Peptides against a protein of PDB entry 8HF1. Designs and how they scored, part 143

Target 1, 320 residues: chain A of PDB entry 8HF1
Amino acid sequence: NVMLYATKPTEVMVSFPHQEQVLTVTRLISAEIEKFYVSLDLMNIGVQPIRRSKSLQCLRDPSKKSFVKQLFNDFLYQMKEYGIYAASIAIISLIVEFDIKRRQAETLSVKLMHRTALTLCEKIRHLLVQKLQDMTYDDDDDNVNTEEVIMNFSTPKVQRFLMSLKVSFADKDPKDICCLVFVERRYTCKCIYGLLLNYIQSTPELRNVLTPQFMVGRNNISPDFESVLERKWQKSAIQQFRDGNANLMICSSVLEEGIDVQACNHVFILDPVKTFNMYVQSKGRARTTEAKFVLFTADKEREKTIQQIYQYRKAHNDIA

## One batch from the design tools (peptide; made by RFdiffusion4, then SolubleMPNN)

Design b2_p19_6_s3 (from b2_p19_6, 7 letters changed)
Fold by OpenDDE base, seed 3:
Order: structure tokens, then C-alpha cells, then sequence
Structure b2_p19_6_s3 (fold): chain B 320 residues (1-320), chain A 19 residues (1-19)
């Protein structure tokens, strides 16, 4: 009986200063979104003429406005948590979504609502890009994707994450790398993926070393809302990671037990670990002998986070 | 500086959370 000693990963905590970057541009963008919410609440999008009960008609109009507000609130969260550079990538996803909704609009009033949201996103994109260009001496759009610009316009958390990747993987063989990055929210996967592509391209020591991919967790909601395109993308992304064509995977859900992913040597948790299940399942992917499990914490929350990890370690040892 | 940040990260990545 070879006791397969399940090699416990080395757990590491990286601390970052809690700095609210209160930039003038961030305040301006927040104020423009709040003005838009006031305007949106005053918009009569009309009762869509579905011959269903009066109660269901009144519920449909709020749902469309609520969805628009949700997307902008999610954007504001990303701008706060990840910084202006990440926000410049995130806003493109809103532009794409509102353009699709504008084209699919059944009424002129709904079409106008999505057009107004789209115009606001284009204004926000311009404000973000202009602020990124203020550090570049040249007006060329290509100069905004430098290591320096990415680092300066990222939050302290994201700066420590990017530097942790550089220190961990600089000049390594791509075949020796199997890395997972966990984030809390679905839309953050795509945002951090876009940021990593630009950072890797701007960082010579990581060029041809890291090949990122992202996977959006299955919505716990009906598989009917997952587009055929999203399902194909997820299957392709997982296959590329299994085949070694990608060596870094960004995920918003703990890869369910049924996703046979190779034993990883690095697991990064970019957002706070909120549940015991997330801790056990993410840590359980770091299975190599020298595997690292890396957490990020604000300095003010360091002690609270350490105590939470000790509670999770104890609870895990009591079940094992 | 980026060099100071790199040094701090290297030290933190080499320091396990105590048991």
C-alpha cells in the first residue's frame, strides 16, 4: 500500500496596502453613471404589449432597467477593485452587450434606452483611454499597453498579483507551469484575461512563457441561458489547458470535481476566500510536490484573514 | 519602486503561512 501522501501545497499570503485611489477621472465616471440612473428612472420604456396579466407587464419594464443598472454597478466594482487599466478593458464588454441589446430591442423606447447606455459607455471609454495616454508622451494608442502604464493604473492588489506572476514564472519553461487563478465574479475572468494578455506581451521575461486562457463557471441557472458559443468556448478553453496549449487558467467558479484538470503547481486566489468550500476545492487543485497556494490580502485585513485560514485548516483536518 | 516591490514579493512568496 503506497500511501499516496497527498502532498499539501505550501500556503502563502501576499499583503497589499489598502489605498482607495480617488482619481478625478474615477469621480467623474461615477457622477456620470449616477446622472444616467436619474435619467433612466425617468424614462418611460412603455408597457411592452404582451397580452399577459397587468402584474407581469409592470414587472418586465423594471427588469430591463435593473439589468442596465447591474452592468454599470459591476463595471464600477471592477474599476474600484482592479483599477483604471482593468476598467478600460471591462467597458468594452458593456459596449458589446448594449449594442446586442439595442439590435434585439422590440420597441423604439427600449432601443433608445440601450442607445443612451451605449453612448455613456463610449464616453467612459474615451475618459479612461485619455487618462492612460496622459502618461504616454506619444498619442499612439499602442503605447498605453506598456508594463509601466499597466502597473501605474492598477490597484495595489493587481500590482502584487502581476509582480507575483513575474517573480514566479520569469524565464521558466512553459511545460513546467500549470497555474490556476481564481476570481469571485464571472465578468472579472474576461477582464483579468485581457489585462494578462497585455501584461505578458509587454513583459519580455513572460513572453512565450505564459499562455493564459479563461473559463466562465457554469451558471447555476438553467443551461438554456448559456449561449452555444459560450459552451463551445468553455470546452475549447479546457481542452487547450489539458493539452498544454494554455498553462494559466482564470476561473470564477471552483472547477467542479468532474473537470479533470491536470495537477497544478500554482493556485492564485485574487479575491477574498469567502467560503470553506472555495478554500478546500481551490487548494485541492495544487497537487504537485512543490505546489503553491497564494492568497492576497489587504494589510488591514491580514490578521482576520490568517485567523480564517487557521479555522479552515482545522475544519479540513477534522474531515480528512 | 518596481525593484523594491519585486524584492518584497520575492520575500513574501518564500515565507509560508505558519502552521
Amino acid sequence: as target 1 above (320 residues)
Amino acid sequence: SLEQLEKEIREQLATPIPE
Scores: peptide ipSAE 0.636, ipTM 0.966, DockQ to the pose 0.864
Fold by OpenDDE base, seed 4:
Structure b2_p19_6_s3 (fold): chain B 320 residues (1-320), chain A 19 residues (1-19)
Amino acid sequence: as target 1 above (320 residues)
Amino acid sequence: SLEQLEKEIREQLATPIPE
């Protein structure tokens, strides 16, 4: 029971300015996705056979259209919350998924739907990459993966997160690091993982210090549709983190589902703490004597966040 | 600047949420 270990990590709050980066490119991308939704609703893909998966609780397999809309909605969320650099990584995950779905399509109409989604993703990728390149003053280095580009095209929240990693871990021994990063959404795990790989590679003080891994939560809609590949990846990622071959794990609500992870010295909460259970479970992973529990808040919500933490501390002390 | 941001983050990471 995570609650029984009375280790009191140092709780830290990092504030960031609420700047809506209203880039013209983000408006263009949003408008293209909305236009695509209108087109998608008009597509005749036929009656989808209700695959009764044998598990009695198989919620209706979301319509193949609903799945496409979900992926683009999650992309739009990532672009808003993490910035256009993170969006340039997130769009690759959509490209891969839609190409798999296109190849697995049982009908020409479904194949065409996934092809149209894929074509939109390629257009979005080009718009994002072009915008990342437009601020590289040096025409010669096509490398949009510099510390400067990553920082300039990340949201204030992500900038503070990346700088918090740099300040916390620069030139440290990799064996002395056990870090968790909590995010709300499963797709954000992959996006932040890709962003961290590029940031670590661009930051000399971190290149041989941080080895990130990610774990995606089980698909709440149907565990049966979780690919054998995804389950193998999760098992491998957890094992690498246990063996010390990875020292930073990005995860969503997966640790709530009883994944036993070693005692960590750093826990970062990248997204808002929405529940008392999430607070206790994530904080309960920071178990070393010098453990830090770091959360990020907009300046406008700083006081509200502090009051929420005091309420959670009180509630935790009343149960302990 | 990145240097200014680094300084601000270093200060914030050194400042615990009050009890």
Scores: peptide ipSAE 0.638, ipTM 0.966, DockQ to the pose 0.846
Fold by OpenDDE base, seed 2:
Structure b2_p19_6_s3 (fold): chain B 320 residues (1-320), chain A 19 residues (1-19)
Amino acid sequence: as target 1 above (320 residues)
Amino acid sequence: SLEQLEKEIREQLATPIPE
């Protein structure tokens, strides 16, 4: 039950220019992934034994090829939506996932498939890191984690998001902050978490102010071991946020299923609000006095977004 | 500049979506 508490949050919209940053590196990476898909389709991995692991997705992709393509498609989305700095963090999650899948592979053909995917991820990581280093003229990996590098290699949306955090929370008392950040995709939570850790560390005004955590939605598809680790992480992250040891939580739409998170004073919606339920549930977390609910929109979609918010406000008032 | 962006963001964060 989202108790309709009487205090409506202040709704704010931050606009960003729709710049398709067409970097040569992003085109090269996309072309390498497309070439990999052609090679992946030609791989004969045999009929994988349908182990009756009760997870619905092991039943959906017995070949495991669609899962590999899904991870790279999610990476391509993150690179496009959040920029090459976020992509340099996102690729590490793919490296970890493909290394786990390579080690868990029951057949030599599946092991080779995951090894080939891993080798591509390592190449992509190198291309991304090299492009970040081109700005610093220094080979030190620490120099790619500056506020300037993070901002310059982030999309206009992410730049406005990071600056919105800086403006909102610079030199504040950590105990006075309870912030939620909503993202659409599960893998974006971890990517934005890694980006925020580096941004906060590089930004003196935020370094001792913001302590981020993230929640990964339950994937019913994870092997029993991954599902246990994810459940442990979720419990720990929620507990740290409840105890005030973390004051910023990054969440996907899975908070919709009744995760008991405390009343927040800030809610940021990094990705477009697609449903009335997402609007009500995310807005319903901004419950403190003077709570802010911040939306991000492309300038070209601003009017459409405003009209959608008015429709959602009307529908919410008709139910209240 | 980052300073100009900060100013723009400060102004936008101070401006509610109209009722």
Scores: peptide ipSAE 0.637, ipTM 0.966, DockQ to the pose 0.855
Fold by OpenDDE base, seed 5:
Structure b2_p19_6_s3 (fold): chain B 320 residues (1-320), chain A 19 residues (1-19)
Amino acid sequence: as target 1 above (320 residues)
Amino acid sequence: SLEQLEKEIREQLATPIPE
């Protein structure tokens, strides 16, 4: 039995400047969301019927207010971590979700709550799109999807990520590419997917090279939280990636042990590695010869990140 | 510039994390 020594991937760290881009528009949006939270707390939506489904769903605030606040807090995180351009994509996902919840509302008070949230999302969308258009002489929404606009309205982390894709994959054969991109949050997968679609379309060197897809890991907390739709999308996305119809996959969790994904030649970790298990399992997907494992870090955290990687390498060698 | 950023990224991607 030739133990094929699994070729250890080359580990690379890309650094980015710590710039708190405090734009006036981001302050205005944050202040509008805070005002909305005050109004939301004053809303009487009545006692929601506790569906006695034995699932952990009964522990969520029956008012659905906590879910509305969670979506806006996740949006604020996307805007801060990925920039205004990513936020313009993220807000559309909130609009879609609140419109579904508005249509599914069993009470007038819940319907009004979701309508007020939608009105705020449309205001935020307008503020974001207007700010993207400030760099364009043309009022056409398509003109905001240029490489220049995407790069200028992205955080330094996202700029380095996009440029790392361009440098790594420009003019390559699509068949030679098997790339994973790991992000921390579930909503980030769809946001970064939309950003990548626009960036690839605006970048000639990538347009016929990269075909992105996204997958959200299973919530280990309850299989009942996965909609039938999400499970279908996940199966379709995995199949497209296995069949080579997609060559870049964005994931919010380490692909559970039961998701047989092919050996990848590139793994990008867009968000900080927080656990040893995340490090080992994400790195363990980079299994081809000459595979790369790429981390992104702020310059101020570079040394701390290096020391953490050395500790993880040591711990991994002690288990192997 | 984007060209300067591309050069910096190319250099960083060519430099492994030391052992």
Scores: peptide ipSAE 0.635, ipTM 0.966, DockQ to the pose 0.856

Design b2_p19_6_s4 (from b2_p19_6, 9 letters changed)
Fold by OpenDDE base, seed 5:
Structure b2_p19_6_s4 (fold): chain B 320 residues (1-320), chain A 19 residues (1-19)
Amino acid sequence: as target 1 above (320 residues)
Amino acid sequence: SLEELEKEIQKELDTPIPE
């Protein structure tokens, strides 16, 4: 047993200003979602047929209303944490999901509920796109995908993340890059992926350097929640990353034991490290001699984050 | 400026978290 003394990655912290950019558009969107929740609570969708599928899925709110509220709450979180540019990408995922559910609706009442949710998503999309276009003289949707628009309508955290990628990887050989980006929530993977595609395409120094992919961790609770499409996509994304056809992988924090990802030279933690297991698992992927483990923190939380890292280092050394 | 901010980020990326 060669105990590969895994070279400890260099741990780095990038700070961002704590600015609650309270845009009028974000307040308007939040108020429209709150009004929608009041209307949703008043909707009579009837008793949903209990599909006796043997899986623990029977415990979810039979009304399907809780799932609709979850998607909008996840969207509101994403708009707050990543900005209105990221929100313009995230809303498309809600539109797609509600359109699928509208088409699959077994009752007229459920079909109407998903149609009302879609109408709200289209209104939100319009409000977001209109706000992105305020910086552009052209009504063309492609003009909102510039580096300037992406940076201006992203949170300080996302700005520092994008700039950290630019500074780290500008004009490098793509073969020398093996990068992981960890996010807390599964839906954030796809949104940050879409944002990175647009940012890389608008940034000449990165366009031929970074090829992103994303993966969502397995849900331990039920393999039945993974669609066949999601499993196929995850296998393809992992294979592209192993083959070097992708050199940046966005992952949710639940990289469970069993996704064999190669040793990386960069690991970015976009969201706060909440658990020791997340710290060890993410840091344990940065295994090259010059590997960097990069954390993002608000200036006001910097000291608290440093103290938390010292506790995690201590706990890791006591197990090793 | 964006360039000044890039220099600040470079400095942070080159500064390890102390032991």
Scores: peptide ipSAE 0.597, ipTM 0.957, DockQ to the pose 0.898
Fold by OpenDDE base, seed 3:
Structure b2_p19_6_s4 (fold): chain B 320 residues (1-320), chain A 19 residues (1-19)
Amino acid sequence: as target 1 above (320 residues)
Amino acid sequence: SLEELEKEIQKELDTPIPE
């Protein structure tokens, strides 16, 4: 009985400086969103058909406004955690969502609400793109996607992540790479995917080396809210990763036990590990002999993160 | 410099979290 000693991955920690990038543009965008929330709270969307109880009317109107506020709060989080460059990609997803909801609106008041949200997103996009162009001598949109612009307008965490990819994978054979990147939030997968596509295209040492894909975890609530298109995309992305047509996968959920993903040689955890389950399942994907499990931490949180990893190691060894 | 920072990141990537 050759006990296949499951090769434990090497656990590594990359540190980054805790810098709050307080740019004038981020303050302006935040102030415009707060003004919009005041206006949104004053909007009467409540012309629901008379026949439903007053209690049901009061419950439905907050849900539509609450969803609009959630999307903008998620955007503000992206801008803070990943930077202005990532925010310029994230805002496009809000534009698409509000345009769909505007078209699907059952009432003129709801249609107007989504139109007002869309107009704000277009203004935010313009402010972000103008700020990215301030570093480019040419007004051409194509010149905004340089390695320099991406690095300068990314947070220290994202800078260290991109540089860790460059250092780890520069000029390597694509076949020798099987990389997972874990993020906390569903919308971050698509944002970081778009950022990586532009970074890889602008970095010669990674061009034709890394081929990224992204997978959004299943919504725990109902498979009915997953569009047929989203389910097709997930299946295609997983298949491309299995076939070796993609060698880097970005995901927000721990790939549940049922996703037969190849043994990975690299696992990057971009956001803080919040649960023991996240730690065990993500680490359990790094199964090759020389596999690396890479964590990112702010310098101020380094000791706290180390102590948390020791607690998780102990708990994992007590169960194994 | 970017090169100095890349060397620091390489050192961190080559340094295991102690047991």
Scores: peptide ipSAE 0.596, ipTM 0.956, DockQ to the pose 0.906
Fold by OpenDDE base, seed 4:
Structure b2_p19_6_s4 (fold): chain B 320 residues (1-320), chain A 19 residues (1-19)
Amino acid sequence: as target 1 above (320 residues)
Amino acid sequence: SLEELEKEIQKELDTPIPE
């Protein structure tokens, strides 16, 4: 029971400017996805058989169209919340998923639907990569994975997060680090993991210091559709973090589901704390004497965030 | 500059949310 540990981590709030990076490329991508949704709604994919999952809850397998729209909506969210650089990584995950679904398609109509989605993802990837390259003044290095490019094409929130990692962990012993990063969405775990790998590799002070892993929550919609590979990967990632082979874990609501991880000295909340349970569960992982619990807030939401933390502190003290 | 911003972030990381 995470609530029983009376460890009071130092609660910290890092502020970022509310800048909507209104880039022409993001508007173009959004318009292409909207145009694709109109086309997708007109596609006849036939009546999909309701596969009865063996779990007694006939969770309607979301229409194969609904799943495609969900992936693009999650991508649009990541592009908005984390920036163009993060979006260039996120789109690769969509490409992989739609290629798998295209290969697994039982009908020609479903195969064509996933092929059309894949072609759109490839177009989006080219638009993103081109925009990352257009700002590299040095014609020579096709390496869009520099600290400068990552920072320039990340949202202010992500910039402050990356810099907070650099400032917190530069030249430290990797054994002294046990860090959790909480995100709201399962797909964000993979995106931020890929971004961190590139950032750590581009940042000399972090290359031999931080070894990231990620955890994706069990798909609450159907644990039966969770691939054996995904479950094996999750188990391996947890084990690496427990064994100290990884010292930074990116996770969503997974830790609320009773995944036991070691006591951490840093907990970063990258997305807004929406529930008291999330606050208590995430804060309850920061169990060392010098533990930090770090929140990110827009300057305009600073006071509202502080008041929310005071309400959560009060509610936590009333239960303790 | 990135260095100035790192100093600001360090200051925020060293400043607890008041009680």
Scores: peptide ipSAE 0.596, ipTM 0.957, DockQ to the pose 0.877
Fold by OpenDDE base, seed 2:
Structure b2_p19_6_s4 (fold): chain B 320 residues (1-320), chain A 19 residues (1-19)
Amino acid sequence: as target 1 above (320 residues)
Amino acid sequence: SLEELEKEIQKELDTPIPE
């Protein structure tokens, strides 16, 4: 029980400017998704056969339209919260998911729906990659993965996060690093993982220092929809992190379910702490001597975040 | 500059949230 150990990590707050960089490309992408939603609502896909999945949640949207909209809404959130570079990685996950669903479609109408969604994702990917290339004057995909491109096309929050990693871990022994990165949403784990892989490869001071992994939470919708591949990946990622073959783990609420992860010396909270349980569970992983618990906040929300931390500290001390 | 911003971040990372 993580609550029983009075770990006193050093709590730190890194501030970032609240800049809504409204780029023309993000407006174009949002407008294309909105047009797609109108088209999707007009699609007659008929009554889908309710596969008796044992999970009550699969029974809620037999049409599969809401799931398509959810994936694009999650993508729009990532593009807004993490930036265009992160969005270029996030869109690949949608492409893979819609291609799988297109191949698994039981009806021609559902197959067409997923094909239309896939075509939109391919267009979005092209718009994102083109915008990343506008900086490099070079058509090579490798040139979009530079430290400069990653930083310039990331939100201020992600910039401060990446720089916090660089400052914290530059030229350190990989064995001395045990880092957790908490994110709110499961799809953000994959996106930030891909971003970190490219950032670490482009940053000499972090090359061969940080080896990231990610852990995606179990899909509460149905264990049957978790690919055997995702379950294998999760087990392998946890094992690599336990064995020290990976020293940075990106995770969502999965660690709340009592996954036995080793004591860490760094815990980064990339997204806002929304609950007392999230605070206690994430902070409870920073167990080493001199462990740091790092929060990110917009400058405008700094005072509100500090007051929330004081409330959580008080509540934690009243239980301990 | 990026270096100035790294120094600011280092300062924030070295400054505990008060008790």
Scores: peptide ipSAE 0.597, ipTM 0.957, DockQ to the pose 0.900

